# Peptides against a protein of PDB entry 5JXT: the designs that were tried, part 66

Target 1, 319 residues: chain A of PDB entry 5JXT
Amino acid sequence: SLLPKKEINVYIGMSEMQVKWYQKILEKDIDAVNGAGGKRESKTRLLNIVMQLRKCCNHPYLFEGAEPGPPYTTDEHLIYNAGKMVVLDKLLKRIQKQGSRVLIFSQMSRLLDILEDYCVFRGYKYCRIDGSTAHEDRIAAIDEYNKPGSDKFIFLLTTRAGGLGINLTTADIVILYDSDWNPQADLQAMDRAHRIGQTKQVVVYRFVTDNAIEEKVLERAAQKLRLDQLVIQQGRAQVAAKAAANKDELLSMIQHGAEKVFQTKGAFGTMAEKGSQLDDDDIDAILQAGETRTKELNARYEKLGIDDLQKFTSESAYE

## One batch from the design tools (peptide; made by RFdiffusion4, then SolubleMPNN)

Design b2_p14_7_s4 (from b2_p14_7, 8 letters changed)
Fold by OpenDDE base, seed 5:
Structure b2_p14_7_s4 (fold): chain B 319 residues (1-319), chain A 14 residues (1-14)
Amino acid sequence: as target 1 above (319 residues)
Amino acid sequence: SSQVPRYVLRRLAE
């Protein structure tokens, strides 16, 4: 029988560079961030801020002029300038040592480009699929990854391209480098490894930038997933359609952690204390804390009814 | 020494 998948949210502090870029994004549109635009503020402007903040949480080099250079080099700066890369770099060493193989999913093909450079820099053999990958090349990449005795350790995928019915049961670890706004897309990504033919315990690591917009993206995704489950169970199909964030929800998401980001000089959390010098004990502590927070998050939404789950209240997560 | 990030150069070559 297929073993149940284990999902762990991995809460990761921003690097110093991420904090600086996060501040810069907020400052550029400070009137919108403060809600001073009122009814005149466009939903599109708020969505653009959300997308820039999510890029910052993934990697600051997603912004023009962020990468140090010229000369541009592939070096340790690619890792230490993004909290998620610091954790990924340590986690991949552990995953490789245990004889596991890993799928890494992102919403951003541009992040996969950075991850390719990282794979080359660390000497990790990889495959890649995104939304621009030709059908034939997609088949070839899957076959190369899945072949008996494949030396490909990592598969890099965009969540949407990876969601399209492919079998990757030769991997047992899934890393969601970022989350989809639709939690079903992330589930479909997990189900590429967690499917008939899997012989190992599938473990899913969901990376979440702590004290940033990604916590609210995660909360909203968890809320939506629970709502979708309850709607299916109760036969109330009409309820699922209201899932688009309103302006007030987007503003609340943008404001989450913003004050602390403005007050912070340097990195956040474990990134401030250890930075790139994370050891195995630090990783174990991050994973254990993540497992606890994951259970708490799930327990909050399991108790809520459909009517409560339709209200995005940041406050109802603390009551 | 590249005057452009390597990941950007890949995108320009596609």
Scores: peptide ipSAE 0.169, ipTM 0.824, DockQ to the pose 0.268
Fold by OpenDDE base, seed 1:
Structure b2_p14_7_s4 (fold): chain B 319 residues (1-319), chain A 14 residues (1-14)
Amino acid sequence: as target 1 above (319 residues)
Amino acid sequence: SSQVPRYVLRRLAE
C-alpha cells in the first residue's frame, strides 16, 4: 500500500542581502505599504509589491543589479545570499547520503536557472522541465530521470509543468521551494512522487521565509484548502472560495513582518547566528520547529467552519 | 568569470 506522505513546513530566515532587498522593495512603494493610497491605490500595484517580495524570499539575484559583479562568478555567494539556498544546500547533502532522490518545485523558471548553476557548482546531476520545455524534451528528461540506475539526483520543475500528470515515483523527497496561491497546484506536484509505484515514504519539505509575505501566502493557501475540503464534504458547491485577495488582504500581507524587517540591520534567525555555517544540528532544529508550526497551522484551520474560513482574519500586521 | 551571470547567458542562448 502507498504510505502516507509527511509534509513539513520549513521556516527559514532571510539572509542579510535578502533583508536589504526586502527593505528596498517596501521603501520604493512606502505610501502603498502604509495604506496611504486608500481607495485610489491600485490592486495591480499591491499585486506587483507582493510579487517582488516573493522574488526576494526566493533569491535576491532575481533582481537586476543584485548579483555581485562584474566579474560574475558561480561561487558560495550564490548560496549564502539566500536563506532558502543555505538550508537547501545542507538538506540536499543529507538527502543524498540517505540514498534518496529529490524533486524541487518552484513557481519561478528564473529560480530554476539559479538552481541549475547551483547544481553544476555542487556537482549534482539533474534534469529540468518548465513551461517552455518542448514535449519531446520533457519526455526525454522524465525517462532519463526514471530509468533504472539513473545517476540524476535532482529533478528541477516548475510547479505547473510538474502538475501535468507525469510519474516521478523514482523520487521520494519533494521540496517546494515556494508555494502556489492555489494549494491544489502544490498537491498535484507532490502527487508526481506520491502515487502508485512509490515504494518509500514520500517526505515533502515546503520552504517558507519566516517573518515575511510567504507566511501569509501559506496561511491563505491552507485556508483555501480547508474551505475546498469542507465545501466538497457538505455539498455546498456555491461557496466559491474568494479566489482573489482584496486590496485590504493584500495590504495586510505586505505589512506582515515589515516593521521587524525595517528594524533589522543583518540577517534573520539562524541566518544571523550561523549563516552559511549551519550544521546538522541546526538543520534538525529547523525541521523540528517546522514540524511543530505545521501541526499548529493545520490545527488552527481544522477547527474553523465554512463561515469563518470565508472571512480573511486580518489579524494585526504587528502581531 | 563573465560580464553576465551564467543563468542569464543560458536564456540568451535559447
Scores: peptide ipSAE 0.157, ipTM 0.816, DockQ to the pose 0.293
Fold by OpenDDE base, seed 2:
Structure b2_p14_7_s4 (fold): chain B 319 residues (1-319), chain A 14 residues (1-14)
Amino acid sequence: as target 1 above (319 residues)
Amino acid sequence: SSQVPRYVLRRLAE
């Protein structure tokens, strides 16, 4: 029988470089961030800010002029300059020692490019598919990953490309390096490993940059997922969950953690305390804290009715 | 090592 998947949100602090770039993004559009544009602020401008902040949460090298050099190298700086990479690097070592195989999903093909360089640097054998991968090459990559005795440890996928009904049950670990605005896209990605033919316990690690835009992306996705479930259960097909965030929602999401980011000198959380020198106990603490916060997040939305879930609770922006 | 950033090298390889 297929075991239920275990999903854990992994809350990760920004590196010092991420904090600096996050500040720079906010400062560049400070009037929009402060809501000074009011009703005249374009939704497009706010969406652009959100996209830049999400890039920063993924890796600062997604920005032109961010990578240190010349000379430009693939080295430890690729890891320590992004909190998610520091945690990923430790987590992958553990996963490999356990004899597990891993799917890594991202919304950003350019992040998969960084992850390829990382895989080469660490000597991890991998496959890759994204939205630009030809159908034949996609089949070949899946077959190469799934073959008996495959030496491919990692499969790198864009969330949407990985959602296309493929079977990857030869992996038992799923890492969502970032989250989709649509929780169904992430579920479809998880279901590539959590499917008929899986013989192991599937574990999903969802990376979330703490005190940043990604917490609000996650909360909104959880709210939407619960609303979709209740609508299906109650047969109320007419309750179209507002699929797209409004301007005020986007502004609230941008403002989340912004003050603390401006006040912060250096890195956040465990990244400030340990930097890239996380040990196994630090990883266990991060995973345990993440499991607790995941249960709390789910419990918060499970208690809400349809009418409550249709209201964007701005109140959680001031806590 | 390269004299050009990673993102430029990737675009040149496409």
Scores: peptide ipSAE 0.223, ipTM 0.838, DockQ to the pose 0.224
Fold by OpenDDE base, seed 3:
Structure b2_p14_7_s4 (fold): chain B 319 residues (1-319), chain A 14 residues (1-14)
Amino acid sequence: as target 1 above (319 residues)
Amino acid sequence: SSQVPRYVLRRLAE
């Protein structure tokens, strides 16, 4: 029988470089961030800020002129300048040691480019599929990954390209490096490993930048998922979850953690304490804290009715 | 060492 997926949100602090770039993004559009544009502020401007903040949460090198150089080198700076890379680097060592194989999903093909450089730097053998991958090359990559005795440890996928009906049950670990606005896209990605033919416990690690926009992206995705479930259960197919955030929702998401980011000198959380020197105990603590917060997040939305789930609950940054 | 980031060079070669 297929075991249920174990899903764990992994809450990760920003590196010092991410904090600096996150501040810079907010400062560039400070009037929009403060809501000074009011009703005249364009939804497009707020969406652009959200997208820049999400890029920052993934890796600061997604910005032009952020990578240190020339000379440009693939070295430890690729890891320590992004909190998610620091955690990924430690987690992949553990995953490999336990004899697991891993799917890494992102929405950003440009992040997969960074992950390819990382894989080469660490000597991890990988496959890649994104939205530009030709159909034949996609089949070849899947077959190369799934073959008996495959030496490919990692499969790098964009969430959308990976969602397209493929079987990757030869992997038992799924890392969502970022989250989709549509929780169904992430579920479809997980279901590449979690399907008929899987013989292991599938574990899903969802990376979430702590005290940043990504917490609100996750909350919104969880809210939508619960709403979709209740609509199906109640036969109320007409309750289309508002797929797109309104301006006030986007503004609230942008403002989440912004004050703390402006007050922060250096890195956040475990990144400030340990930086790139996370040990196995630090990873266990991050995973345990993540498992607790995941249960709390799910329990929050399980108690809500359809009418409550249709409202964006701006929990204040103080709860 | 490159004058351009390696991940940028890959995208320019596609």
Scores: peptide ipSAE 0.175, ipTM 0.826, DockQ to the pose 0.291

Design b2_p14_8_s1 (from b2_p14_8, 7 letters changed)
Fold by OpenDDE base, seed 1:
Structure b2_p14_8_s1 (fold): chain B 319 residues (1-319), chain A 14 residues (1-14)
Amino acid sequence: as target 1 above (319 residues)
Amino acid sequence: ALPGGFEERERARR
């Protein structure tokens, strides 16, 4: 029988470089961030800020002129300049020692380009699929990864391209490097490893930048997923979850953690204390804290009815 | 260290 998947949100602090770029993004549009634009502020401007903040949470090198140099090199700076990369680097070493194989999903093809550079730098053998991958190359990559005795450790996928009905049951670990606004896209990605033919316990690690916009992206996705489940159970087909955030919701998401980011000199949390010097005990502590917060998040939404789940309450933005 | 940065490789992919 297929074992149930274990899902853990992994809450990760920003690096010093991410904090500096996050501040710079907020400062560039400070009037919009403070809500000073009122009715004149375009939803498009707020969506652009959200997109830049999500890029920052993934990796600062997604911004032009962020990469250190000249000389330009691929080195340890690719890892220590992004909190998610520091955790990923330690986690992949553990996963490999356990004899597991891993799918890494992202919304951003340019982040997969960074992950390719990382794989080459660490000597990890990988496959890649994104939305631009030709059909024949996609089949070839899947077959190369799934073949008996494959030396490919990592499969890099965009969430949407990887979600398209493929079988990757030869992997038992799934890393969601970022989250989709649609929780169904992430579920479809997990179901590439968690399906008939899987012989191991599937573990899903969802990376979430702590004290940043990604916490609110996750909360909104969890709220939507619970609403979709309740609508199916109650047969209320007309309760379309408002697919698009309104301006006030977007503003609340942008403001989440912004004050603390402005006050911070250096990195956040474990990244401030240890940075690239994370040991196995630090990873265990991060995973344990993540498992606790994941249970708390799920328990919060399990108690809510349809009418409560339709209201995006800004009140939880100040806790 | 490997020669060449991320931005250089991104320019070569275009």
Scores: peptide ipSAE 0.631, ipTM 0.962, DockQ to the pose 0.552
Fold by OpenDDE base, seed 2:
Structure b2_p14_8_s1 (fold): chain B 319 residues (1-319), chain A 14 residues (1-14)
Amino acid sequence: as target 1 above (319 residues)
Amino acid sequence: ALPGGFEERERARR
């Protein structure tokens, strides 16, 4: 029988470079961030800020002129300049040592380009699929990854492209490098490894930048998932889950952690203390804290009814 | 270190 998947949110501090770029993004649109635009602030402007903040949470090199140089090199700076890369680098060593194989999902094809550079730099053999990958090349990449005795350790996928019905049960680890706004897209990605034909315990690591917009993206996704489940269970198909965040929701998400980011000199959390020098105990502590926070998050939404889940409470942004 | 940066490779992919 297929074992239940284990899902763990991995809460990761920003690097010093990410903090600087996150500050710069907020400062550029400070009037919008402070809500000074009121009802006149365009939803498009807020969505643009959200997208830049999510890029920053993924990797600062997604911004033009962020990469250090000249000389331009691929080196340890590719890792230590992004908190998620520091944790990924340690986690992949552990995953490889245990004889597991890993799917890495992102919303951003350009982040997969960074992950390719990383794979080459670390000597990890990989496959890739995104939204631009031709059908034939997709089949070839899947077959190469799934073949008996495949030397491909990593499969890099965009969440939407990787969600399309493919079988990747030859992997037992799933890393969601970022989250989709639609929790069903992430579930569909997990289900590439967690399906009939899987012989191992599937473990899903969801990376979440701590004290940043990604916590609110995750919270909203969890709320939506619970609402969708309750609507299905109660046969209340008429409860249109508000699919798109409103302006006030977007503003609250942008404001989350912004004050602490402005006050921060250097990196956040374990990234401030250890930087790229995370040891195995630091990783175990991050994973344990993440498992606890994941249980707390799930327990919070399991107790809520449909009416409570339809109310986006902005009040949780000020605690 | 490998020669060439991410941005240079991104320009070559476009």
Scores: peptide ipSAE 0.619, ipTM 0.961, DockQ to the pose 0.544
Fold by OpenDDE base, seed 3:
Structure b2_p14_8_s1 (fold): chain B 319 residues (1-319), chain A 14 residues (1-14)
Amino acid sequence: as target 1 above (319 residues)
Amino acid sequence: ALPGGFEERERARR
């Protein structure tokens, strides 16, 4: 029988470089961030801010001219300049030591390019598939990863490309490096490992930048998932249609944690205390805190009815 | 350290 998957949200502080870039993004569009545009503010402008903040949460090198240099090198700075990379680097060592194999999903193909540089730098053997991968190359990459005795430890996938019906049950760990606005896309990605033919406990680590827009992306995804489940159960298929965030929802997401980001000098949380020097106990503490917050998040939305789940519950960015 | 940065490799991919 297939064991139920274990899903853990991994809440990760920003690096000092991420904080600086997050501040810079907010400051560049401060009038929009403060809601000064009112009803005249472009939804497209707010969506652009959201996308820049999500890029920052993933890696600051996704911005032109952010990479330190000259000289330009691939080194430890690729890891310590992004909180998610610091946690990933420690977690992958543990995963490998356990004799597990890992799927890493992202929405951003350019983040997979960073992860390729990281894999080469650490000597991790990998496969890659994204939306530009030819059909034949996609088959070849899947077969190379799934072959008996494959030396490929990591599979790098865009969530979209990975969602397309492939079997990757030769992996037992799934890392969602970022989240989709549509929780069904992430579920479809997880179901590549969590499928008939899996013999291990599948564990899903969802990386979430703490005190940032990604918490609100996650909350919205959890809300939508619960709504989709209730709509299916009640036979009311028409209710699922409000998938697009309104302007006020986008503004609330942009404002979430912004004040604390502006007040912060240096990195956040464990990234400020330990940086790249995270040990196994620090990882266990992050995972345990994440497991608790994951249960709390799920319990929050399980109690809500369809009408409540259709409203964006803006807890104030200040409460 | 490996020679070349991320941005340099990104330019070579385009």
Scores: peptide ipSAE 0.624, ipTM 0.961, DockQ to the pose 0.549
Fold by OpenDDE base, seed 5:
Structure b2_p14_8_s1 (fold): chain B 319 residues (1-319), chain A 14 residues (1-14)
Amino acid sequence: as target 1 above (319 residues)
Amino acid sequence: ALPGGFEERERARR
């Protein structure tokens, strides 16, 4: 029998470098961030801010001139300059030690390029698929990963390219390095490992930058997922149409945590306290806190009806 | 440390 998948949101603080870049992104468009543009502010501008903030949450080296140098090297700075990489680095060591194999999904092919550099730096053997991967190379990568006795530990995938019907049941761990706006894309990614032929408990770790835009992306995705489920259950096909965030929702998402980011000198949370010196107990604490917050998040949306789930109110999740 | 940065490799991929 296929065991139910476990999904845990892993809430991760920004590194000092991420905080600096996050501040810089907000400051560059401060009038838009403060809502001073009013009706004249384009939805496209807000979507661009959201995209830059999500890039920052993933890795600051996604911005030109963020990489330290000269000399330009691949070293520990690739890890400690991004909170998600610090947690990933510790988590992958644990995953490897337990004899598991891992799928890592991202929305950003350029983040997979960083993860390739990381894999080479740590000596992790990997496969890669993204949206530009030729069909033949895609089949070859899947076969190389799935072959009996494969030495490939990691599979790097873009969420959408990895979602396309492939079987990766030779992995038992899934890391969603970031989230899709459509929660169904992430589910489809998870279902590459969580499928007929899986013999292990599939565990999904969803990385979420705490006190940042990604928390609101997650909340919106959870709300949408619950709405999609209720619409299917109630046969109300017409409700699915409000998938795109409006301007006010985007502005609220951009503003989330912005004040605290501006007030912060250095890193956030456990990244401020320990930085790259996270131990196994710190990882266990992060995972346990994440499991608790995941249960609480799900419980908030389970109580809401269709009409409540159609309103993106940060307030209605606390009533 | 490995020689070469991320941005250098990104330029070589293009």
Scores: peptide ipSAE 0.636, ipTM 0.962, DockQ to the pose 0.545

Design b2_p14_8_s2 (from b2_p14_8, 7 letters changed)
Fold by OpenDDE base, seed 3:
Structure b2_p14_8_s2 (fold): chain B 319 residues (1-319), chain A 14 residues (1-14)
Amino acid sequence: as target 1 above (319 residues)
Amino acid sequence: ALPGGFEERLRARR
């Protein structure tokens, strides 16, 4: 029988470089961030801010001119300048030592480009699929990864491209480097490893930048997932979860953690204390804290009714 | 260290 998947949200502090870029993004559109545009503020402008903040949470090198240089080199700076890369780098060493194989999903093909550079730099053998990958090349990459005795440790996938009907049960670890706005896209990605033919315990690590926009993306995704489940259970097909955030929801998401980000000199949390020098105990502490917060998040939304889940509760950010 | 930056490699892929 297929073992239930374990899902752990991994809450990760921003690096110093991410904090500086996050501040710069907020400052550039400070009037919009402060809600000074009111009802006249463009939803498109708010969506653009959200997308820039999500890029920052993934990696600062997603911005033009962010990479340090000249000289331009691929080195340890690719890792220590992004909190998620620091955790990923330690976690992948552990995963490899355990004899596991890993799927890494992102929404951003340009982040997969960074992850390719990282894989080459660390000597990790990988496959890649994104939305631009030809159908034949996609089949070839899947077959190369799934072949008996494959030396490919990592599969890099965009969440939507990787979610389409493929079997990757030769991997037992799934890393969601970022989250989709639609929780069903992430579930479909996980179900590439968590499927009939899997012989191992599938573990899903969902990376979430702490005290940032991604925490609200996760909360909204969890809310939507619970709402979708309740609608199915109650036979109320008419309660379509609002697919898109309204302006006030987007503004609340942008404002989440912004004050703490402006007050922060340096990195956040464990990234401030240890930076790239995370040990196995630091990783275990991050995973344990993440498991606790994951249970709390799920328990929060499990208690809510359909009417509560249709309202975006901004108040859960101040308790 | 590998020679070349991420941005340079990204430009070379275009």
Scores: peptide ipSAE 0.328, ipTM 0.887, DockQ to the pose 0.518
Fold by OpenDDE base, seed 4:
Structure b2_p14_8_s2 (fold): chain B 319 residues (1-319), chain A 14 residues (1-14)
Amino acid sequence: as target 1 above (319 residues)
Amino acid sequence: ALPGGFEERLRARR
């Protein structure tokens, strides 16, 4: 029988560089962040801020002129300048030692470009699929990854492209490097590994930048997922998923952790304490803390009724 | 270190 998947939110502090860029994004639009634009503030402007903050949470090199140089090199700076990369780098070493194979999902094809550079730098053999991958190349990549005795350790996928019905049961680890606004997209991604033909315990690691907008993205996604479950269970097909995130919801999400980010000198959390020098015990502590916070998050939403869960609506803003 | 940065490779893919 297929074992239940284990899902763990991995809460990761920003690197010093991410904090600086996060501050810069907020400062550039400080009037919008403070709500000073009032009713005149464009929803588009707030969505753009949300997208820039999510880019920052993923990797600062998603911004032009963020990469250190000249000379421009691929080196350890690709890892230590992003908290998620620091955790990923340690986690992948553990996963590989366990004889596991890993799917890495992101919403951002440009983040997959960074992850390709990382894979080349670390000598990880990988496959890639995104929304621009031709159908034939997609089949070839899947077949190469799923091949008996495949030397491909990592599969890099955009969440939506990876969601399209493919079987990747030759992987047992799923990393969601970022979250979709639609929790169903992430579930569909997980279900590429967690389906008939899987012989191992599937473990899903969801990376979440701590004290940043991504916590609110996660909360909103968890709320939506619980709402969807309750609607199905209660047969209430007419619970219209309330519309798009309103301006106030977007503003609240942007403001989340902003004050603490402005007050922070250097990195956040474990990234401030250890940076790139995370050991196996630090990873275990991060995973254990993540498992606890995951249980707490789920327990929070399990107690809520449909009416409480309808306070937050999910829009998928994709660039 | 590998020669070339992310931005350089990104430009070369365009």
Scores: peptide ipSAE 0.426, ipTM 0.917, DockQ to the pose 0.570
Fold by OpenDDE base, seed 5:
Structure b2_p14_8_s2 (fold): chain B 319 residues (1-319), chain A 14 residues (1-14)
Amino acid sequence: as target 1 above (319 residues)
Amino acid sequence: ALPGGFEERLRARR
């Protein structure tokens, strides 16, 4: 029988470099961030800010001129300059030691480019698929990963390209490096490992930058997923969940943690305390805290009805 | 350290 998948949100602090870039993104559009643009503020501008903040949460080298140099090198700076990379680097060592194989999903093909550089730097053997991968090359990559005795440890995928019906049951660990706005896309990604033919417990790690926009992306995705489930269960097909965030929702998401980011000198949380010097106990603490917060998040939305879940109010999750 | 940066490799992929 297929075991139920275990899902854990992994809450990760920003590196010092991420904080500096996050501040710079907010400062560049400070009038929009403060809501001073009023009715004139374009939804497109807010969506662009959201995308830049999500890029920052993933890796600062997604911005031109962020990479340190000259000389330009691939080294430990690729890891310590992004909180998610610090945690990923420790988790991958543990996963490999356990004899597991891992799928890493992102929304951003440019992040997969960074992860390729990381894999080469660490000596991890990998496969890659994104939205630009030719059909034949996609088949070849899947077959190379799935072959008996494959030495490919990591599969790098964009969430949407990886969602397209492929079987990757030769992996038992899934890392969602970032989240889709549509929780169904992430579920479809998980279901590449969690399907008929899987023999192991599938564990899903969802990386979430703490005190940043990604918490609100996660909350919105969880709310939408619960709403979709209730609509299916109640046969209320007419309750199309409003797929797109409104301007006020986007503004609230951008503002989340912004004040604390501006007040912060250096890194956040465990990244401030230990940076790249995270040990196995620190990882266990992060995973345990993540498991607790994941249960709490799910429990908040499980109590809400359809009408409550249609209201994106951060306040209604606390009543 | 490996020679070459991320941005350099990115330019070479274009």
Scores: peptide ipSAE 0.368, ipTM 0.899, DockQ to the pose 0.552
Fold by OpenDDE base, seed 1:
Structure b2_p14_8_s2 (fold): chain B 319 residues (1-319), chain A 14 residues (1-14)
Amino acid sequence: as target 1 above (319 residues)
Amino acid sequence: ALPGGFEERLRARR
């Protein structure tokens, strides 16, 4: 029988460079961030701010002119300038020592470009698939990864391209580097490893930037997932359709953690204390804290009815 | 260190 998958949200602080870029994004549109635009503020403008903040949470080098140089080099700065990369680097070393193989999913093909550079820099053998990958190249990459005795450790995938019915049961670890607004896309990605033919316990690590927009993206995705489950159970198909955030919801998401980001001169959390010098005990502490917060998040939404789940409440348990 | 940055490789892929 297939073992149940273990899912853990991994809450990660921003690097100093991410904090500086996050501040710069908020400052550029400060009137919109403060709600001063009122009814005149475009929903499109707020969606653009959300997209830039999500890019910052992934990696600051997703912005033109963010990379340090000249001279331009691939070095340790690719890792220490993004909190998710610092955690990923330590986690991949542990996963490899355990004899596991890993799928890494992202919403952003440009982040996969950074992850390719990282794989080359660390000497990790990998495969890649995104939305631009030709059908034949996609088959070849899957077959190369799945072959008996494959030396490919990592598979890099965009969440939507990787979600398309493929079997990757030769991997037992899934990293969601970022989250889809649609929780079903992430579930479909996990189901590439968590399928008939899997012989190991599948573990899913969902990276979430702490004190940032990504916490609200995760909360909204969890609300939607619970709502979809209750609608299926109750036969109320019409209720699921209001998936699009309104302007006030988007504004609340943008404002989440913004004050603390403006007050911060360095990195956040464990990234401020240790940065790239994270040890095995620090990773265990991050994973344990993440497991606790994951249980709390799930328990919050399990108690809510359909009418409560239809309301986006800005009230985080931390306000 | 490897020569060439992320932005240089992005320019070479265009």
Scores: peptide ipSAE 0.343, ipTM 0.889, DockQ to the pose 0.569

